# Designs tried in a protein design run: peptides against a protein of PDB entry 3WG5. Part 221

Target 1, 218 residues: chain A of PDB entry 3WG5
Amino acid sequence: LAKNIVYVAQIKGQITSYTYDQFDRYITIAEQDNAEAIIIELDTPGGRADAMMNIVQRIQQSKIPVIIYVYPPGASAASAGTYIALGSHLIAMAPGTSIGACRPILGYSQNGSIIEAPPKITNYFIAYIKSLAQESGRNATIAEEFITKDLSLTPEEALKYGVIEVVARDINELLKKSNGMKTKIPVNGRYVTLNFTNVEVRYLAPSFKDKLISYITD
Target 2, 218 residues: chain A of PDB entry 3WG5 as posed
Amino acid sequence: LAKNIVYVAQIKGQITSYTYDQFDRYITIAEQDNAEAIIIELDTPGGRADAMMNIVQRIQQSKIPVIIYVYPPGASAASAGTYIALGSHLIAMAPGTSIGACRPILGYSQNGSIIEAPPAITNYFIAYIKSLAQESGRNATIAEEFITKDLSLTPEEALKYGVIEVVARDINELLKKSNGMKTKIPVNGRYVTLNFTNVEVRYLAPSFKDKLISYITD

## One batch from the design tools (peptide; made by RFdiffusion4, then SolubleMPNN)

Design b2_p23_4_s2 (from b2_p23_4, 12 letters changed)
Fold by OpenDDE base, seed 3:
Structure b2_p23_4_s2 (fold): chain B 218 residues (1-218), chain C 218 residues (1-218), chain A 23 residues (1-23)
Amino acid sequence: as target 1 above (218 residues)
Amino acid sequence: as target 1 above (218 residues)
Amino acid sequence: MIKGASVSGSIEPIRLDGVVKPP
């Protein structure tokens, strides 16, 4: 019996157009191999709203379930990372990670001060993040508060409030806990029940380009 | 008599947070050496609004004149590049370059289609680009049309309409034509008359990091 | 054929940078 394949890849750092390329590459590989799912280990302080929206769209168009896993402990799905997570088929967090802090900003001034987004932009992203939460059957009130209160949650809080689906220490625990769960959004128009029985885990290494970019941004 | 120094640096590619770091580094070097000016050879298809606004702010806070030079022929100051130019002390373009196409977009869909910005965001950037034009005494009507009509101009058109100050084939022609011009915005609260008499041109090489990033993005 | 980089510069990536709380 051909073992179900689950891919695992890491995406770390700022969400940029390059991050979109990473998501696209990883999901494409997993789609081509008819994987049961792909798990993206996400650690991001945030990034570009455009790249974020593109990534969300890429996830939503995936032919397979995309699981966002905030990992390792100490990692975050901050700002743009929260939107990406809320746009995904399933969210998991490791203990000691965080999610939230979604207030849009225009940037940082030279002095490092935040340039506040105008209310119109803030309201746009409130509507957007609420839509992601609603579509995925997640807590839209808390999703709004990620912006309006710049709220950050622990994994336990996020689970309690119905923002995420799984708290897991590692990939094995994640697979075990998420086995039999339905995706929070459809895959090709259907909600998929995850089957992680007898799976082979395959790690996707960063491309040479990915390694080089990581080295440059580190 | 100590020769006036004019620095020249190249910024090519997408406007990102890294591009901000390049601007900051280059301007800082020129400030430290009390340069008469720095010329940034700009070739960009656009990029991040946040990075763009930060770059504009960095230029506005410069202790020396920052000249944006759309160069070489075939280059563009598209989208974010136009905003940066309009925020600078002087704009020059080489023949065969372009400026404009400033319509904000939320990103690209997976199919490569443009995700349109909501009217609220578009209106924000209309106000912003008009402010840059007004502050610099440049054509605010055309600045608006860079968004509303997604207008692109040749150097000759941009000069004619009062969007830019100089059309120049090379650095020497730029220095010659801009000599005696006043900056379009103040430097440390004062409009500076450019003095390119008896100048030494110094090219700033990209840092190792810059070269590495360029190599990765190419 | 180096496909001409369509200069469709997306102006708007609004940064959703979460202030990384220092650990």
Scores: peptide ipSAE 0.117, ipTM 0.422, DockQ to the pose 0.319; fails the geometry check
Fold by OpenDDE base, seed 5:
Structure b2_p23_4_s2 (fold): chain B 218 residues (1-218), chain C 218 residues (1-218), chain A 23 residues (1-23)
Amino acid sequence: as target 1 above (218 residues)
Amino acid sequence: as target 1 above (218 residues)
Amino acid sequence: MIKGASVSGSIEPIRLDGVVKPP
């Protein structure tokens, strides 16, 4: 039986292979403790598509619900963060956050200019992001426009358009509003109704390795 | 006038955005000192395609020759490392090293299985690696087969097939053998004849940041 | 000089990892 425990962990910064390790570690801990869910407080400008895809797959293979929470105010689920969110069991955003801007790039030139991805790559990610939206019953048209129009949305817009499920100011409001919601994707083949009645919230701290990498990459 | 100085720096591990910063730092130092060349001792299992493309571009924009040296024995220029090498002004390998295995992947699943790249992405990198080979006058057929057949070569095979220019056991042998060779790509629009007559070798140490990231990513 | 491909957007940078053949 799932314990009335909800884990909360923070993932901030660029999405990298290391970010995958963070997701994997956090989700694994929560799975091992048979938590009701894990909430990942996400603040990312984007990052690696490969790492993103791995993270999405890790979330989709989770034995427990994974809630992506774009937090705190001023945070974003930009680019790779949007894909991760769309691949998750539930998306929440705090007021003053943003989601979207998912255009693939090959990188930055020396002058800081964006190197555009070729149409083939762009089209691949359009198909991919639309699939994530469709699989989760979220707005696939807006998901496409995150790429084609480089669209970014406020929490209120994202909720209105059916991109996200919850607008919440804090973890307590998130738990309250998401209580009784069904996951937007299955957990072990089943859509789970979230039970946040009288839950214990457990915060996962970044590992020393996590802190050190963040310090170096900042 | 270029000084009779050759820089040697080491780049080891996964190709990441941080690896780009290492390449940029090392090449910039050597450029500022008006070095005859920089030798990058490369040992990589691969990494990010975006970072790789940035590194290739950084090399191609170098004001001095950049020599990729797959070193020490047991090292590899695997995957992204092969692209970097093919984008460089000269490739050398030590005996007991390898080059190739360039198949693009989307990532790894939780079970460690490879997530295959879609054909569109694979074909993009086939075209890209072939272009690098063609631009450098290296074997474009073998470059393609690094992807399509996941081919890996020994230094002797790579030399035989015209993928690389030098097999050398150490820096001294590399300098000796590459002395008088023309760069395989232009430096500031000109093919340069390498002059390693009575050169001073200067070793660049990894920064503290470099060491710390390596320690954390290992 | 191509700076690291940022997927400042959901496009997964293609990983060019050497497929370590499982032994």
Scores: peptide ipSAE 0.049, ipTM 0.386, DockQ to the pose 0.268; fails the geometry check
Fold by OpenDDE base, seed 4:
Structure b2_p23_4_s2 (fold): chain B 218 residues (1-218), chain C 218 residues (1-218), chain A 23 residues (1-23)
Amino acid sequence: as target 1 above (218 residues)
Amino acid sequence: as target 1 above (218 residues)
Amino acid sequence: MIKGASVSGSIEPIRLDGVVKPP
């Protein structure tokens, strides 16, 4: 039986428009090869809200399931990363990772203090993150609290509260645990049941551009 | 004869990953309707390099010609906007607009001073902008000077130096002047001759998201 | 955290930065 292909790619660092390019490139490769899914190993402290929204849209437009995997241990899907995760077809986290802390800010003041976003912006992102949670059948109350309380969760807490779907130590465990799961959002208008029984894992390397931009944004 | 559709959409403000979403959405709509072209009225002071590169890539992957129109008078395709323009199928500018000032920066210091990019980054973008100019048959020397001298040009100068293709006061004049022009980069692997003789202009409105993000980034 | 290269005009984009509270 022809092996179903599962792609794995890493996205690390700040969420920027380059991060969008990475998502787009990786997902496009996986789409072209008619992969069973792509797993994005995500490790981000956050980044730009605009980049985040574009990434979410790109994920939602994916022809294949996009699994966000907060990995490795010590990684986070912080802030923008949480939105991306909530916009994805499946969220997994490795032990020792975190998700949340989603409060929008305007930036940092000269003294390094956070410049708070005006209520209009905060409320927008509350509505947005709740929408992502609702659309994916995830905990919209906790999603709101990621903003209103700047809440951050462990994988176990996130699983318990219905924010994520899988806790897995590695790709193999992730594939095992997510096998037979339904996507939390539709793929091409349909909820897909993941089939990881006979899969080949293919790792995607960062492009030269990816390396350079990562180098620039790191 | 069925009217060829030309879409017009506005992208204003900072170049961000949301700006990518706007480009992607607008181009996708125009692609789906098999438009003759889409004209993006661009007014930007610049933004993120990563977002810019993604936008350029999205333009280059467009199934239809993407015309960047620096509009209205007083608008600019500054910094990131210049790269986007140089990556597009045709550049137009309205009188009283500007293009250039492309020097990459790391950001602003606490005192508001520019943090200069390291030579490695600057040189990367020099190579990149020159590549865009070369690929489009535009003036690569001037493109380099947009960075090395932080050069900014008027429409007339930009036209004279072979950076842009059209100076036009409005959409109607743009359509008239660009009718019969060949795209400066390929569309689906082919250089397209624009046909604006029998066209219907359709304006795309910003989505609710577009309005909100524009509002947030303004 | 290397601030991403900006071919920026002036306005700071909205950031969704996780304030890592120091442990």
Scores: peptide ipSAE 0.143, ipTM 0.414, DockQ to the pose 0.189; fails the geometry check
Fold by OpenDDE base, seed 2:
Structure b2_p23_4_s2 (fold): chain B 218 residues (1-218), chain C 218 residues (1-218), chain A 23 residues (1-23)
Amino acid sequence: as target 1 above (218 residues)
Amino acid sequence: as target 1 above (218 residues)
Amino acid sequence: MIKGASVSGSIEPIRLDGVVKPP
């Protein structure tokens, strides 16, 4: 019996157009191989709103389940990362990670103070994040508070409040706990029950471009 | 009986040389008036290491107790903010705030990935943050993990682990709970017992410069 | 409209911009 394949890839750093390309590449590989799912190990402080929205759309258009795993311990799905997670088929967090802090900003002043977004922009993202939560059957009130209160949650709190679905220490525990879970959003218009029985885990390496960019940024 | 004066001021945004000037100004005012303490309501994502170190030194040289209060709910003492807090005479946090995430970085790449600090720099800040924790009788192991694991803690966790001294919802609760506490570091070479019995709270307004910078950044 | 908005989290690592070189 052909083992169900689960892909695992890492996406780290600021959310940019390059991050979109990474998501697109990884999901495309997993789609081509008819994988049971792809797990994206996410560690991000946030980033660009446009890139974030494109990533969410790419996840929503995925032909296979996309699991966002906030990993490793010490990682966060901060700001844009939270939106991406809420747009995914399943959210997992490792112990010692965080999710939230979603208030949109225009940037930073010369003195380093935050330039607050105009109310229109803030309200747009409130509506957007609530939509992601509602569409995925996650806590829309907490999703709003990720913006209005700049709320950040632990994995335990996020699980308790129904923001995420799984707390797991590693990939093996994630696979075990998420086995039999239904995706929180549809895959090709259908909610999918995850089958991680007798799976082959395939790790996707960074591309040459990923390595080059990492090298420039190291 | 002359009411003991407690000053309260807000410092928000990125830690920069301007933030140092704010700390210096606020502490100087409180010193001139022989205040019982100054409470700095801190909300920062972090900032410059040089400015942070200068701020820590300014706090350590204060003639009056400097209390860092991570406030309001949704605020953080992130990165540089954690160092500043650990360098202060007392740390308080409001519910729904966070402290930690202290890994030093060189900056961000064009793709938005983090440029990691060289090991020498990381090790320097590990030693520095541990020193701040040890000098203040706070949890040095957790302080190290704020860097090595990029750990972030809730107020409840931070209190439990001995990183902070007070969880308080507002200034009144802070004053009540911190009354009779001994400063975690010396004031003029002596550990001071805080006396918040029958105090007058004085709020320091932003300077014209603070307002101008805020206006430019809004 | 949204092209200029950054959704950055509070976990902004310390910009080492201006790390005083240890002597």
Scores: peptide ipSAE 0.022, ipTM 0.289, DockQ to the pose 0.084; fails the geometry check

Design b2_p23_4_s3 (from b2_p23_4, 11 letters changed)
Fold by OpenDDE base, seed 5:
Structure b2_p23_4_s3 (fold): chain B 218 residues (1-218), chain C 218 residues (1-218), chain A 23 residues (1-23)
Amino acid sequence: as target 1 above (218 residues)
Amino acid sequence: as target 1 above (218 residues)
Amino acid sequence: MIKGASVTGSIEPIRLDGEVKPP
């Protein structure tokens, strides 16, 4: 029996292998407690494609629904964050947040200029992001445009275009609005209807290691 | 006038954006002092392709020769490390080290299995590594096989096959053996003959930030 | 351990860094 527990954890900053460890730890804790869901408050400018793909895979292998919540106001699910969101069971955004800008790059030159990815790589990520959108029943055309046009959207636009499922100001509004929604991807092979009636919200703190890495990478 | 100074610095662990910062800092210090060269003692299992490409670019833009030295015994220039080496002005290896294993992967699954790269990505890195080998006058066939066969070589094999230029047990032997060698790629548009006669060796220590990141990523 | 998409392998970080250059 899933408990009437919803976990909430924050993931902030660049998407790295350490971010994978955070996702894995947080989801694992919530799985072990048979939580109804975990909400990840995501604020990222982007990061590594490998870490992103691993995180997406970890989310898709979750035994519980994973909700990506772009929060707080001023936060973004940019680039890698968009892929992660599109790979998740439900996406929510707070007012004043953004999603998109998914163009792959090879890195930054010494002058801070972007080293563009070759078309082969860009096309791979176009196919990948479209797959994530299609698998989750989200707008694959907009997902492609996140790359091809480097498009960024407001929460209201993202909702309107069918990229995300919820616009919410806080966790309570998110729980209220997402209650009774079906997950956009399967959990253990089944689409789950979220039950957020009379739930206990449990906040997970970053580990000491998480705090230290964040401090150094900031 | 280039000073009779050779800098030596260690770069160990995974190739990341932070590793780029280390390379940039170390090379910049050596450039500012008009050093004859910098030797980077490299020990890496590999890392990020973006960081790798940025590092290669930083090396190729160096105003001084950058020598990659796979050191100490037991160290490797694996994967990303091989690309960095192939992008450098001279490669040396200590006995008991290795080079190669350059097959690109998307990441690791939760079970620790490799997520294979699609052929498009593999082919990109084949072309890239071959380019580095060709530009440096090194064995492009072996460079390709570092990917296609996931080949790893001993120092003696790597020297024999024309992948590297020097096998040396220590810095003194490296300086002795590489004295009078031409850089394998240009420095400021010119191939430079290394002059390690009567040189002062200056060791660069990791920054506090470097130490802290290394400690957390280990 | 190669923590990026490793050249160990595939699309190593292709940075999906959404650092959109400020316009």
Scores: peptide ipSAE 0.056, ipTM 0.367, DockQ to the pose 0.250; fails the geometry check
Fold by OpenDDE base, seed 2:
Structure b2_p23_4_s3 (fold): chain B 218 residues (1-218), chain C 218 residues (1-218), chain A 23 residues (1-23)
Amino acid sequence: as target 1 above (218 residues)
Amino acid sequence: as target 1 above (218 residues)
Amino acid sequence: MIKGASVTGSIEPIRLDGEVKPP
């Protein structure tokens, strides 16, 4: 019996157009192999709003479940990372990670001060993040507070508030806990029940380009 | 019997030269009143290295104990905030907060990519953060990892690893738990045992200027 | 050397770049 394949890939760093390419590449590979799911180990401080929105769309258009896993311990799905997570089919967090702090900014002043987004932009992203939460059946009130209160949550809190679905220490625990869970958003118009019984885990390596950009951005 | 006064002030946002002025103002007020201590409720994503170093020096030169309290829940002492905390006489964290992620950067590229600091700068700050940890009797290994691994910790982990001294839900719990603790660095050349029995808590309000800058930077 | 260094934590809300013109 062909073992159901689950892909695992790491996406780390700022959310940029390159991060979109990484998501697209990884999801495409897993789609081509008809994987049961892809798990994205995410560690990001945030990034560009445009790139984030494109990533969310790419996830929503995925032919397979995309699981965001905030990993490893110490990692975060900060700002743009939270949006991406909320746009995904399942969210998991490792202990010692965080999610939230979604307030949009225009940038940093020369003195390093945050340039706040005008109310119209802030309100746009409030609406957007709430839509992601609503569409995925996650806590829309907390999603709003990720912006309005700049709230960050622990995995335990995020689970408790209904922002995420799984707290797991590693991939094996994630697979065990998420087995039998329905995707929070549809895959090809259908909610999928995950089947991680007797799966083969395949790790996707970063491309040479990924390594180079990480090296440059790191 | 003149009640021992403990001041509480909030410092939120980016660490800048203005944040230095806030620290200086708050500590000066508390010094002038011979307060038992000042508690700084800190919520920062980080900021300028120069400002951070000046703040650390100002804390080290304080005539009274300066307690950094990462507060409220959802707050962080990220990056520069960790340095400031490690430079203080006592560190407390509220549940749902974080500390760490201390990797220095030169800035952000036009595409929002992190411009990494050259190795010389990174190594400088590794040495600096380790010195702060060592001087305060805190975990220097973890302090290094705050940079080299970009590690962030929960309050529980930070306490467990010996990075911080107190986990507290509010000011009252902080006062209770920190009562009788020795400062981790000296005050005027002496380690002080905190006496929070029968204290009056006084809250310092942000100045008009503080509000205006926060408004502009918010 | 230090004047330009930002010890900004990973949680700095990186620009959700406001270049997204609200449609």
Scores: peptide ipSAE 0.171, ipTM 0.401, DockQ to the pose 0.161; fails the geometry check
Fold by OpenDDE base, seed 4:
Structure b2_p23_4_s3 (fold): chain B 218 residues (1-218), chain C 218 residues (1-218), chain A 23 residues (1-23)
Amino acid sequence: as target 1 above (218 residues)
Amino acid sequence: as target 1 above (218 residues)
Amino acid sequence: MIKGASVTGSIEPIRLDGEVKPP
């Protein structure tokens, strides 16, 4: 029986336009190989809203399921990472990770204080994050609270409230638990039932460029 | 005779990860319609290096020729915009536009002063911009000087020095002048001869999201 | 957090950043 391929790649650090390149490259490789899915191990404190929106769009345009896996333990899908997760085909989290804290900011002042976003921007992202939640059949109320209350959730809370689909300790447990699940958003216009029964896991390494940009953004 | 389609879209403002989304969306639409080319009317003061690199990669992966057109008069392909242009299949500029000023910076200090990039970053982008120039058969020496001297060029200078391929006042003149030109980089592994003899020009409007992000980044 | 290299003009990007810099 031809082994279905599942790709795994890591995206760590700030969400930037380079992060988009990483997503795009990784997803493209997995698409070219007609992978059953790609799992993105995500660990991010957040980043740029524009990059985030691009990443979400790239995920939504994926020819294969994109699973966001907040991993390893201690990792987060904070701020921009939450939007990315909510825009994906499946969200998993490892124990000891977090998701949320999605309030947009303009940046940091000279004294390190947060510069608040204008209400127009905040309201835009409220609408946006709610839309992502609704489109994926996830909890739009909690999604809004990620902004309005700067809410952060544990994996267990996120699962409980219907923000995420899987809590898993590792890739093997993730594959086991997500086997037979439907994607939360369409793949090529169709909801896909994940088939992880006979899969080969392939890891994608960062390119030299990926390493450099990660180094620059750290 | 089936009219070949040429798409035209505008990208204005800072280069961000959202700008990538715009590029990706516009190029994807044009790819889906098997367009002869897409012309991106570019007006940017620059932006994020990471977003820029992603945009370059997306252009390089395009199934159709992507023409960067620095337009309208008064516009610029400054900094990040220059890299994008150099990564594209053809560069055009309108009279009264500019290209260059590519020196990377870490940002602006509290007093508005430029925070200089470390030599390692500057050298990386020198190598990168030279590579883009070399790969496209454009002037790598001038490309380096865009960084080392923060050089800016007029369309006429850029054409003279072999940085760009076309000076054109409008889309019609651009199509006329670029008709029969070969792309400066491959499209799907092949250099394409542009055929603008019997074309229908289709304009792509910004999405609501595009408008919003443009508004937020302005 | 190294401020990412900008090949920019001036505008502060909107951040969806969960990192509260420690005071």
Scores: peptide ipSAE 0.089, ipTM 0.365, DockQ to the pose 0.179; fails the geometry check
Fold by OpenDDE base, seed 1:
Structure b2_p23_4_s3 (fold): chain B 218 residues (1-218), chain C 218 residues (1-218), chain A 23 residues (1-23)
Amino acid sequence: as target 1 above (218 residues)
Amino acid sequence: as target 1 above (218 residues)
Amino acid sequence: MIKGASVTGSIEPIRLDGEVKPP
């Protein structure tokens, strides 16, 4: 029986292999406590594609619903963050946040210009992001356009186009609006109806390691 | 009760966030089956430091012994691979493999030259690699020299200096030589004596996703 | 700082970066 606990954790900064560790740790804690869900407050400019794919897989293997919440206002689920969101059980965004800009790159040149990925890599990520959207019952056409047009959306547009499920100003509004929603992907093979009635919100602090890596990576 | 199963999986190529997914998936499968151990045949030129740190953490959180086996001959546990090995329950190397060259870099310049990491980053990884060596009862001085001298060792040297535990030509010799050895780090808080008497060796194939990412990253 | 540190021998990781860190 779920404990009527919802965990909230923050993941901020570039998507890296350490970001995967953070996701894994946070989800694991919430799984161990049989939480109703975990909300990951996400603010990312993007990061590594490989780390992103790992995070998506970890979310998909979660024993509990993982909600990606693009938060606070001014935050983004940019690039890798969009993939992560599309791979999750529910996406929410706060007003003044953004999602999209998913075009893969090889890196930055010495002059700071983007080194473009070859078409084969771009096409791979197009197929991948479309699959995430399709699997989650989200807008696969817009998902593709996040790459092909480097499209970015507001929360209102993302909701309108069926990319995300909730626009919420804070955790309380998120819980209120998402209560009774079904997860967009299965949890342990079943779509779960979120039950946020009379939940305890429990915030997870970053570990010492999380703080150290953030200190090193910022 | 352990099923007398030893899993063997291969991880080849650059250490990325996807490499973390591979480690996580393989270890999870072996954990679910209550395997005696998992052997990861590792061949890597290195990769991302963040992904490496995640992999190390995942190994340290494993419910079963994780053996890093630098294999086949000609393979390396270079750079990130060395950290992963030092973070594992047992290190083995095949003849003709290498370990070391752990100096952190920021990347490659347009001319292909290495962009050096600032001293603060180098010092961080020195402390980190020394901690891995110390925690595993391995040679912390050599671990540091993997960075400060960009040192690489043969299996024979690595064994001699107490960096690794086993030199083995194949899985059968590895199982034979490591039978009765204690893990160099704890499994669920306890050092485990490896029992490879009458084990079933079960090979894990890369997932479709693993194959796809390898195809993209190679 | 560490995010950019490659403990790599060879392959440039594919990045899904939205923001160019200023040099």
Scores: peptide ipSAE 0.090, ipTM 0.372, DockQ to the pose 0.188; fails the geometry check

